Peptides against a protein of PDB entry 1IK9. Designs and how they scored, part 154

Target 1, 211 residues: chain A of PDB entry 1IK9
Amino acid sequence: MERKISRIHLVSEPSITHFLQVSWEKTLESGFVITLTDGHSAWTGTVSESEISQEADDMAMEKGKYVGELRKALLSGAGPADVYTFNFSKESCYFFFEKNLKDVSFRLGSFNLEKVENPAEVIRELICYCLDTIAENQAKNEHLQKENERLLRDWNDVQGRFEKCVSAKEALETDLYKRFILVLNEKKTKIRSLHNKLLNAAQEREKDIKQ
Target 2, 207 residues: chain A of PDB entry 1IK9 as posed
Amino acid sequence: MERKISRIHLVSEPSITHFLQVSWEKTLESGFVITLTDGHSAWTGTVSESEISQEADDMAMEKGKYVGELRKALLSADVYTFNFSKESAYFFFEKNLKDVSFRLGSFNLEKVENPAEVIRELIAYALDTIAENQAKNEHLQKENERLLRDWNDVQGRFEKAVSAKEALETDLYKRFILVLNEKKTKIRSLHNKLLNAAQEREKDIKQ
Target 3, 195 residues: chain B of PDB entry 1IK9 as posed
Amino acid sequence: MERKISRIHLVSEPSITHFLQVSWEKTLESGFVITLTDGHSAWTGTVSESEISQEADDMAMEKGKYVGELRKALLSVYTFNFSKESAYFFFEKNLKDVSFRLGSFNLEKVENPAEVIRELIAYALDTIAENQAKNEHLQKENERLLRDWNDVQGRFEKAVSAKEALETDLYKRFILVLNEKKTKIRSLHNKLLNA

## One batch from the design tools (peptide; made by RFdiffusion4, then SolubleMPNN)

Design b2_p20_4_s1 (from b2_p20_4, 10 letters changed)
Fold by OpenDDE base, seed 4:
Structure b2_p20_4_s1 (fold): chain B 211 residues (1-211), chain C 211 residues (1-211), chain A 20 residues (1-20)
Amino acid sequence: as target 1 above (211 residues)
Amino acid sequence: as target 1 above (211 residues)
Amino acid sequence: KEEEEEEKEEKEFEEKLQNL
């Protein structure tokens, strides 16, 4: 089961932060359980896949688009743009929410809720879920932090090897050139010496022919 | 202000999860506010630095060690080892907690709490703090994840440059050796040719002298 | 002639070395 808790402001009680819990299996499209609380009372309703489909049809909206709007309204809360407004009657237990566009507000959905007999149990379970989520997120953050520190070390190690490889390449190239120049110069000197010996031998032979 | 919320089990009501909130400024040693709730009722007390010092003295414990035990008891909750037990009387509003060692239990501290007139406000504020903490931890998680992905890319980039540097070094070395071997072989061939010319010239001169 | 050819081969080699 997936769950999301959001803060909402009810139009009837804007000074009192309410909490909207939505719980679902795999997808919100398959239906969900909605719970509203003010920290004293709680109200719960179950919304079926058929109700979601009917509301989409009544709105003349494609089901996937409707579910996308439900996800924004119910799981994100009223985001900082107050695009979604929430209404609840404690008397009728009727919950409805509207999408506010620039020039038009329209009802996005409505649910009949039931007052919970033991609201404290629902509130305790909600707080437990929040604390569990905090602990899970802390564990993930500690894991990611350790992995980032590992990756940074691994990067520094490869960078240091790369710089050593570059320097070793340049040093090798320079050393090879120096060694080859020396060997070439020795061979050139030997060639010059042999040519001079040939010239001298030819001059001596020309002298011996001249007696 | 720093805050920690923990689940606790009261010895008197072990079937009902309670929540212990501790709030403090900079250090727990400077005093703290303790709040207990069952999701319906709430109780709050303020503990001063002088009370903490007095409890440490009454226990014949060094203050830093005592504060260290308070931190374990009040901020970690009863960890999975049930080393700390919590007691609360709703009638007297007396809260006390004990440290359980193998053969000895001792009272670690006791506080008089006051029943909160509006427990729903305290509960709502507590849930708000949990939701804010979740959002902050999610933002930290997303940041760390993006940084992890960056560091992994940077590592792969340097690794790929390093491998190219190694291959380029080996290729350069091989090419230089091939080129130098060619030039050296040419010079060796010229040296051999010149030596043969010298030997032939010497043999011709020896024939001319016999002639 | 042979010395000029060796100097030319040496220059061509030095140029090939500089163009590496």
Scores: peptide ipSAE 0.022, ipTM 0.829, DockQ to the pose 0.053
Fold by OpenDDE base, seed 3:
Structure b2_p20_4_s1 (fold): chain B 211 residues (1-211), chain C 211 residues (1-211), chain A 20 residues (1-20)
Amino acid sequence: as target 1 above (211 residues)
Amino acid sequence: as target 1 above (211 residues)
Amino acid sequence: KEEEEEEKEEKEFEEKLQNL
């Protein structure tokens, strides 16, 4: 089961932060359980897949688009743009919310809730879920931090080996060329010496023929 | 100000999870505010640096060791080893906790709390803090994940460049040696040819003298 | 004599190549 808790402000009680918990299986489209609390009282209701389909039809909205709007309203909380307005009557236990666009406001959904007999249990479970989520997220953070430190070390090690390989390639090329030039110059000197000996021998033979 | 929320079980109410909030400035040694809640009622108390010093002295424990035990008891919650036992009287508002070692149990500390008049406000603030902490930890996780993905790409890029550099170094060495051997063999062949010409010239001159 | 000097120079050259 998936769960999201959001803080919301009710139009009737704008000074009191309320908490909206939504729980569902796999997709919000399959239905969900909604829980509202002010930290003293709690109210819960179940919304079925059939109710979601009926609300989408009543709104003349495509079901996937409607579920997308429900997800934005119920799982994001009141973003800084007050795009969603939440209303609740403690007397009727009727919860409804509106989408406010620049030029148009419309009711996005409405649910009957029931007052929870033992709100303290619901509040305790909600706090437990928050603490469990904090612990899981901290463990993930510590793991990712250790992986980042490992990857940074591994990167520095390979970078240092790469720089050494570049320098060693340049040094090898330079050294090989120097050594080969020395050997080639020795052979060029020997060739020049042998040519001079041949020229001298030819000049001596031409002198011996001329007596 | 630093804050930690833990779940604890009271000896008097072992079936009801209680929440212990501790808030302090920089060090727990400087004093702290303790808040206990069962999700319906809340109790709060302030513990001064002087009270912490007095409790350490009364226990004949070094202050840093005592504060270290307070930190383990109050900030870790009940770990799976039930090393710390928490007690609270709703009638007297007296909170105390014991450390249970294999062969020895001792009272680690005791505090007078006051019943909060508006527990719903304290509970709402506690839930807000949990939600804020979740959001901050999620943002840190997303940042660390993006850094991890960056470092992995950067590592793969450098590794691939390093492998290419190694292969290019070996190929360069092999190519240079092949080219130099060819040029050297040409020079060796030229030297041998010039020596043969010198030997022939010397043999012809020796024939001309005998002639 | 000259052939022996040529063989000696060729060996010295091969040794210089091996010591490259």
Scores: peptide ipSAE 0.024, ipTM 0.827, DockQ to the pose 0.062; fails the geometry check
Fold by OpenDDE base, seed 1:
Structure b2_p20_4_s1 (fold): chain B 211 residues (1-211), chain C 211 residues (1-211), chain A 20 residues (1-20)
Amino acid sequence: as target 1 above (211 residues)
Amino acid sequence: as target 1 above (211 residues)
Amino acid sequence: KEEEEEEKEEKEFEEKLQNL
């Protein structure tokens, strides 16, 4: 089961933050349980897949688009753009919400809720879930931080090996060329020496022929 | 101001999860505000630095050690080791907690609380703080995940450059040796040719002298 | 002698090249 808790403001009670919990199995489209609380009272309702389909049809909206809007409204809470307006009557237990666009506001959905007999149990469970989520997210953060530190060490190690490889390549090239030049110069010197000996021997032979 | 919310079990109400909020400025040693709630009622007290010092003295415990135990008890909640036992009387508003060791249990601290007139406000604020903490931790997780993905890419890039550098070093060495051997062999061939010409010239001269 | 010395230098050089 998936769950999302969001803070919302009710049009009737704009000064009191309310909390909207939505719980569902795998997909919001398959239906969900909605819980509303003000920290004292709680109200719960169940929305079926058939009700979601009916609301989409009544809206003349494609179901996937409707579920997408439903997800934005109920799982994001009132984002800073006040795109969604929430209404609840404690007397009728009727919950409805509207999408506010620049030129058009329209009802996005409506649900009948029931007042919870023991709201403290719902509120405690909600706080427990928040604390569990905090602990899980902290554990994920600590894991990601340790992995990040590992990857940074691994990067530094490879970078240091790479720099050593570059320097070693340049040093090797320089050393090989120096050694090669030395040996080539020795061989060039020997060639020159042998050539001079041949020239001298030829000059001596030409003198011996000229007596 | 720093804050920590923990779940605890009261000895008097072990079936009902309670929430202990501790709020402090910079250090727990400077004093703190403690709030207890069961999701319906709330109780608050303020503990001063002087009270913390007095409790440490009454315990005959070094203050830093006492604050360390206080931090474990009040900020970690009852860890799975049940090292800390929490007691609260709703009638007297007296809150006390004990450290349970194998052979010794002792009172760690005691506080007088006051019943909050509007517990819903405290509960809403507590839930708001939990939701804010979740959002902050999610943003940190998303940041760390993106950084982790960046570091992994950077590592792969350096690793690929390093492997290319190694291969290029080996290829350079091999190519330089091949080229050098070719040039050396040409010079060696020229030396051998010149040496043979010198030997032939010397043999001809020795024949001309014997002639 | 000079040829044996050149052959020896050549072998020492080839050994130095193999041991690089």
Scores: peptide ipSAE 0.023, ipTM 0.829, DockQ to the pose 0.055
Fold by OpenDDE base, seed 2:
Structure b2_p20_4_s1 (fold): chain B 211 residues (1-211), chain C 211 residues (1-211), chain A 20 residues (1-20)
Amino acid sequence: as target 1 above (211 residues)
Amino acid sequence: as target 1 above (211 residues)
Amino acid sequence: KEEEEEEKEEKEFEEKLQNL
């Protein structure tokens, strides 16, 4: 089961933050449980897949698009844009919400809720879920932090090895060329010496022919 | 102000999870506010720096060690080890907690609480703080995840450059040696050719002298 | 003699090349 708790404001009680819990299996399309609380009272309702399909049909909206709007309304919390207005009557236990566009407001959905007999249990369970979620997210954050510190070390290590490899390649090239020039100069000196010996021998022979 | 909410069990109500909120400025040593709730009722008390100092003195415990024990008891939540036992009387509003060691249990601290007139407001604010903390931790988690993915890419990029640098260094060395051997062989061939010419010239001169 | 000096220079050269 997946769960999302959001903070909402009711049109009837704009000064009192309410909490909307939605619980579902895999997708909202298969139905969900909705729970509303003000921190003193709680109200719960179950919405079936058939009710969601019927509301989509009544709205003449494609089901996947309708479920996409339900997901935005019910799971996003108080988005900064007041795009969704929530209404609840404590007398009728009727919950409905509207999508407010620039030129059009329309009812997006409505649910009959039932007042919970033991609201304290629902509130305690909701706080427990929040604390468990905080602990899980903290553990994941500590893991990711340690992993980032590891990856940063590993990056610095390979970067330092890469810089050393670049420097070593340049040094190797320079050293090899220096050594090669020395050896080539030795061979050039020997060639020049042999040419001079050959020229001298030819000059001596030309002198011997001229007597 | 810093805040920590923990789940605790009272000895008087072991089947009902309670929530202990502690709020403080910088350090617990400077005093704190404690709030207890069962999701229906709430109780609050303020503990001053002087009370903390007095409790440390009454326990004959070094103040920093005592504050360290308070931090473990009040901020860790239900640690798996049942090292801390929490007691509260709803009639007297007296809260006390004990440290349970293998051979010794002792009272670690005690607070007089007052029943909150509007527990729903305290509960709503507590849930708001949990939701805000979840949102902050989720945003931090997403940031760390993106940073992790960045660092992993950067590591793979420099690792691949490093491997290419190693291979390029080895290839450079091999190529330079091959080129050098070719040039040397040309010089050796020229030296041998000049020596042969010198030998032939000497042999011809020796023939001319014998002739 | 000259061939032995050339062979010695060639060996010293090969040793210099192996010690590179």
Scores: peptide ipSAE 0.024, ipTM 0.828, DockQ to the pose 0.060

Design b2_p20_4_s3 (from b2_p20_4, 11 letters changed)
Fold by OpenDDE base, seed 1:
Structure b2_p20_4_s3 (fold): chain B 211 residues (1-211), chain C 211 residues (1-211), chain A 20 residues (1-20)
Amino acid sequence: as target 1 above (211 residues)
Amino acid sequence: as target 1 above (211 residues)
Amino acid sequence: SEEEEEKKEEEEFENKLLNL
């Protein structure tokens, strides 16, 4: 089961933060349990897959698009754009929400909720879920931080080896050329010496022909 | 101001999870505000630096050690070892906690709390703090995950460049030696040719002298 | 001349060594 808790403001009680908990199996489309609380009272309702399908049909909206709008409304709260308006009557236990755009406002959905007899149990469970989520996220953060520090060390180690390899390649090339030039210059000197001996031998032969 | 919320179980109500919120400025030693809730009622008290010092003195415990035990008890809850036992009377609003070791149990501290008139406001603020902490931790996790993915890519890129540099160094050495051998062999062939020309010139000179 | 060919081979070789 997946769960999301969001803060919402009700049109009827804009000064009192409410909490909207939605719980579902795998996908919101398959139905969900909705819980509303003000930190004192709680109200719960179940929405079936058939009710979601019927609301999509009544709105003449494609089901996947409708579920996408439900997800934005119910799992994100009002969000930073105040695109969704939430309404609840504590007397009728009727919950409804609207999407507000610049030129169009429309009801996105409505649910009948029931007042929970023991709201303290629901509130305690909600706080427990929040504390568990904090602990899990902290453990993930500590793990990711350790991995980041490891990866950064490993990167610096390979970078330093790469820079040493580049420098060693350039040094090798320079050293090999210097050594090769020395040996080649010795061979060139030997060739020049042999040419001079040939020239001298030819000059002596020309002297011997001239008596 | 720093804050920590923990789950605790009270000896008087072991079936009902309670939440212990502690709020302080910089260090727990400087004093703190303690809030207890069961999701319906809330109780709050303030503990001063002087009260912490007096409790440490009354226990004949070094203040830093005492504050260290307060931190373990009040900021971690019972923890996995059930080392700390929490007691609260709703009638007297008296909160006390004990450290239980194998052969020694002792009272670590006690506080008089006051029942909060509007517990729903305290509970809503507590849930808001939990939801804010979740959002902050999620944003940190997403950032750390992106950094991990970046660092892993950067590591793979440098590693691949390093491996190419190693291979290029070995190839350079092999190529330079092959080229050097070719030129050295040409110079050796020229030296042999010049020696043969010198030998022939000497043989012709010896014929001219016999002639 | 043989000396100019040897100098040219030397320069071509030095250039081959420098351009490797």
Scores: peptide ipSAE 0.021, ipTM 0.827, DockQ to the pose 0.054; fails the geometry check
Fold by OpenDDE base, seed 5:
Structure b2_p20_4_s3 (fold): chain B 211 residues (1-211), chain C 211 residues (1-211), chain A 20 residues (1-20)
Amino acid sequence: as target 1 above (211 residues)
Amino acid sequence: as target 1 above (211 residues)
Amino acid sequence: SEEEEEKKEEEEFENKLLNL
């Protein structure tokens, strides 16, 4: 089961932070359990897939779009733009929420909640879930941090090998050219020496013909 | 101010999870505020640096060691080895905790708490802190994840450049040797041709002398 | 011809060697 807790403000009690918990199986479309608490009292309701479908039909909204709006309203918490307003009557246990747009506000959904007899158990379980989530996220952070440190070391090692490879390539090219020039110059000197011997032999033959 | 919330079990109420909050300024040694809740009632006490020092002296324990034991007991929560046992009387508001070792259990500390008149406010603030901590840790996780993905890309890029540099070095060496062998063989052929011309010129001169 | 191209590459290589 998936779960989200959000901080909300009720229009009736804007000075008292309330907590809205939603619990569902894989998708919010399949229905959910909603729990509201003020830290003293708790109220819970179950919303079925059929109720979600009916509310979408009553709104003349496509079901996937409606579920998308439910997800934003119920799972995001109060974003800085009070696009969603929450209302709850403790007397009737009726919870409803509106979407506020520039030109039009409309009711997005409504639920009948039941007052929980033992709110302390719901609150304790809610705090347990928060503490467990903190511990899991801390363990993930420590894992990611260790992985970052590993990846950074591995990057530095490969970068250092790459720089050495570039320098070794340039050094190899320079060394090979220097060695080749030495050998070529020796061969060129031998060619020049042989040409001079040929010229001298031809001059001596021309002298021997001229007695 | 630093804060830690831990889940504990009271010896008197082992079936009901309690929450122990400790709040302090920089170091636990300078004193702290302790808050206990069962999700319905809350109790708070302030422990001064002088009380911590006195309790360390009464135990004949070095203050830094005692503060180290307080930190383990009050900030870790119930580890799997119930090394710390917590006791609370709702009637006297007396909270005490023991360290259980194999051969000896001893009282580590005790505090007089006061019942909070508005426990809902304390519980709401505690849930707010948990939700804020979750949001902060999620933002850190997203940042670390994006950094991991960046570092992995950067590593792959440098690794690919390194492999290309290795291949280019081997190709360069092979190409330079091939080209050098060609030029060197041409010079060797020219040297052989010049030697043959010199031998022929010497043989013709020996014929002209015999003629 | 391939031999003229090889010979030209050899001359270019020899010239590159002489200009280092």
Scores: peptide ipSAE 0.026, ipTM 0.828, DockQ to the pose 0.049
Fold by OpenDDE base, seed 4:
Structure b2_p20_4_s3 (fold): chain B 211 residues (1-211), chain C 211 residues (1-211), chain A 20 residues (1-20)
Amino acid sequence: as target 1 above (211 residues)
Amino acid sequence: as target 1 above (211 residues)
Amino acid sequence: SEEEEEKKEEEEFENKLLNL
């Protein structure tokens, strides 16, 4: 089961923050449970897959698009732009919400809720879920922070090895060239010495022919 | 201002999860506000620095040690080992808590609370704080996750450059040795040719002398 | 020929060594 709690403002009570809990299995399309509270009273209703399909059909909206709008309205609250307006009658227990576009508002959905007899249990469970979520997210943050510190160390280690490899390559090239020049110059000196000996031998032979 | 909300169980109502909010400025030693709720009623009290000092003195406990025990009791709830026991009288509004050691329980502190006239405001504010904390922690998690993915890419990139540098160093060494062997063999061949010419010239001169 | 390429590489290498 998945759940999301959002803050909403009711048109009838704009000064009183309400909390909208939506709970579902895997997908919001399969239906959901909606719970509304003001921190004193609570109201709950179940929305079936058939009701979601019927609301999509009544709106002449494709079901996937409709569920996409439900997700934005019910799981994100009003959002930063007041794109969704929430209405609730405590007398009729009728909850409805509208999508506000620039020139038109339209009803996105409506639900009959039932007043919870023991709202304190619903509120306590809601606070428990929030505290569990905080603890889980804190543990995840601490894990991710330790992983970041590990990855940064591992990066510095391989970077330092890479820089040493570059320097070692340049040093190797320079050392090999220096050694090779020394050996080649020794061979060039031997060649020059042998040529001079050949020239001298030829000059001596030319002297011996001249007696 | 800092705050912590914890779940606690009261000895008088062990089946009903209560929530203990503690709020303070910088350090718990400077005093704190304690708020207790059952999701229907709320009670609040202020504890001054002087009261904390007096409780430490009455216990004959060093103040820093006492504040360390207050932090464990009030900011962590009962903890996983039921080391702290919480008591509250709804009639007297007297809250007290005990530290349970193996062979002895002792009172760690006590506070007079006042019943809040509008508990729904306290409960709504508490839920708002939980939802804000969830949102902040979620944003931090998403940031840390993106940083982890960045650091992992950066590590793979430098690792791949390092492996290429190692291979390029080995290839350079092999290439330089091959090229050097070629040039060296050419010079050795010239030296051998010049020695053969010198040997032939010496043999011809020895023939001319015998002649 | 492989021998002409080998000689050309040898001359290029010797020239590289002479210019260091």
Scores: peptide ipSAE 0.025, ipTM 0.828, DockQ to the pose 0.048
Fold by OpenDDE base, seed 3:
Formats: structure tokens, C-alpha cells, sequence
Structure b2_p20_4_s3 (fold): chain B 211 residues (1-211), chain C 211 residues (1-211), chain A 20 residues (1-20)
């Protein structure tokens, strides 16, 4: 079961924050349970998949688009743009909400709720869910922080090895070239010395033939 | 201002989850505000630094140790070991809690609370704080997740550069040695050829002298 | 020929060594 609690403002009681809880299985399209509270009283209703389909048909709206609007209204709360207005009559237990666009306002949905006899139990369970969600999110944060610290250490270790590898490659190339030049220059000096000895021997032989 | 909400069970009402809110500035030692609620009624009291010091002295406990016990009792809730028992009289508004050890139980602290006239406002504010905390923790989780994904990419990039650097170092060393051996062997062959030409010239000169 | 290319690479390597 998935659950979302949002703060809403009722048009009838704009000074009092209300809390809208929506609970559903897998998708909001399959139906949901809606609970409204002011921190003293609570009201609950069940909305079926058939009611969602009927409301979409009555609005001449495609079901997926309608459920998308329900998700924005009921699960996001009143976003900072007041695009959704919420209304509730404590006398009739009738809850309805409107989408307000620049040029068009329309009723997005309406639900009959039932007043809960023991609102304190519903409020306690709502607070328990908030505290459980806080604890789960804190545990996830601590896990992600430890993983972040591990990845940063691992990155620094590989970066330091990479920089050492670059420096060691340049040092190796320089050392090998220096050693090779020394050995080659020794061999070139021996070749030049042997050529000069051959030229001298040829000049002496030409002198011995000329007598 | 720092704040913690915990679930507690009262010995007088073990079937009803109560919520204990503690609010303080910087350290619990400087005093705190305590709020108790059952989701219908609320009770609040202020505990001063002087009251904390007096209670530590009356217990013959070092103040830092006493505040450490208050922190465990009031900010952790009843941990899974029932080490702390909470008691509250709705009639007297007297709240007290005990530390239960294997061989010793003792009163850890006691506070006079006042019944809140508008408990719904306190409950709404408590739920608002829980929802704000959830939103802040979700934003932190999303940030840490994005940072982890960045660090993992950066690690893979450096690791791939490091492996290429290692392979390029080994290839460079192997190539330089092969090229050096070829050039060195050519120079050794030229030296051997020049030595043989010198030996032949010396043998011909010795024949010409005997002739 | 492959032998002329190999000999040219050896001369280029030897010249690179002499100019360091």
C-alpha cells in the first residue's frame, strides 16, 4: 500500500491547515482511501476504480489524464501556484476540489466522506507514519552519505595512482633514452676508430708499393 | 531551535501511543520545552537550565551524565529495551519517567505540564514539522544520490585512464627495448666487419714483406 | 621494401636518440 500526506487549505477555513492523506494499491487508478483531518476531527472516504472511471467519463476526460490530474491535486498538496482549490463541508461531509486555470475553473472531483468516531486514533496513526517515514529517510541518508565518502576515497586513491603512473611513464622514457644514447655513442666511437685504422693501413700500403 | 518528536507509551495508557516533543536551543542542557499529546489533548511545559541542574544535584549525578540520560530518555523514545518508563497523570498534569536497570529502578525526572486549550493547533504544527522534515530529508536523499552517481562516473573515468596509462607504459618500455636492440646489433655487426678488414690488411702486409 | 622501411625506422630512432 502506498500513502501520501499533504497539507491543504480549505476555502471555508483558510486560516487552518488541513491534512489530506491518500492511500492506494500500486496505482491511484485502481481506487484510493482519502482521509481529511484538522488535528481535532477526521473524515474518511473510499473512492473506487469505477467512481474514478465515471468521474472521468462525466468530465469527458481520458482516464489516464484524469488520474494524472488527481495525482497532481491530491498527492502534491496545493502547490505554490494555488492551481487546485479544496472545499469541504463539515455538515454534509462533502469534499470537492477545483482546478483553476487562467481562463477556466472546473470541478476536478468530489467525494462523500464519513466522520470518524475516534479521530485521535487516525491522527496518532498519521503521526506514526510520519515518524516511520522520517526514520526510513534518515537511514537512507546515512547509507548514501557513507557510500559517498567511500566513493570519494576510492576516487582519490585511483587519481593518486594515475598521477604516479603518468610521472613514472615520463621518467621511464627519459631514463631509457639517456641509457641508450650512452651505449650507442660508445659503439659509434669504436666504429670511427676502426675506420681511421683502416685508412692508415691503406695509406701505408700505397707508400710501400711506391720504391 | 532543535526539535525531536518520539513515540512513547505511558504506563497508565499502554494501548495508546503518545507523542513526546522536545524543543531546545543548541543543547538540551540549556533547558527545553516538552509537549505531550495523545492525538486529542496536548500538554506543554518548560524546563529551565536551573531545574535540570537542581534535578541532577538532587539525584547526586554529574550534570553532563544527567543530561546524557535525559537525551536517551526524551529524544530516543522508549528504545526496544523498555529501559525508560513514562508516566503521566491527566488530572495533576504531572509527567515523570524512570530508568529501569536489572537491579535498580529510579526516577530520572519529573515535570509539571499545562493542558493546552487548543490542542488541534499543537497537533497541526507537529504534523507540519513532520511533513517539513520529510521534505528536507527527501531533498537531501536526492542530492546525495546525484552526487553518488557523479562520483561513480568520475571513478570509472579515472580508472579507465589509469588502466590505459599502465598499458601504455608497458608498451612503451617494450617498444623502446626492441628498437634499441635492433640498432645496437647493427652497430655490433659493423664493428665485427671492420675488425675482420683490419686483420686481412695486416696478413696481406706480412705476405708482401716475406715476398 | 619492408627491409627499407625497417631500416628507415631504425635510422629515425637512432637520429631521435642522437638529438636528445
Amino acid sequence: as target 1 above (211 residues)
Amino acid sequence: as target 1 above (211 residues)
Amino acid sequence: SEEEEEKKEEEEFENKLLNL
Scores: peptide ipSAE 0.025, ipTM 0.827, DockQ to the pose 0.051

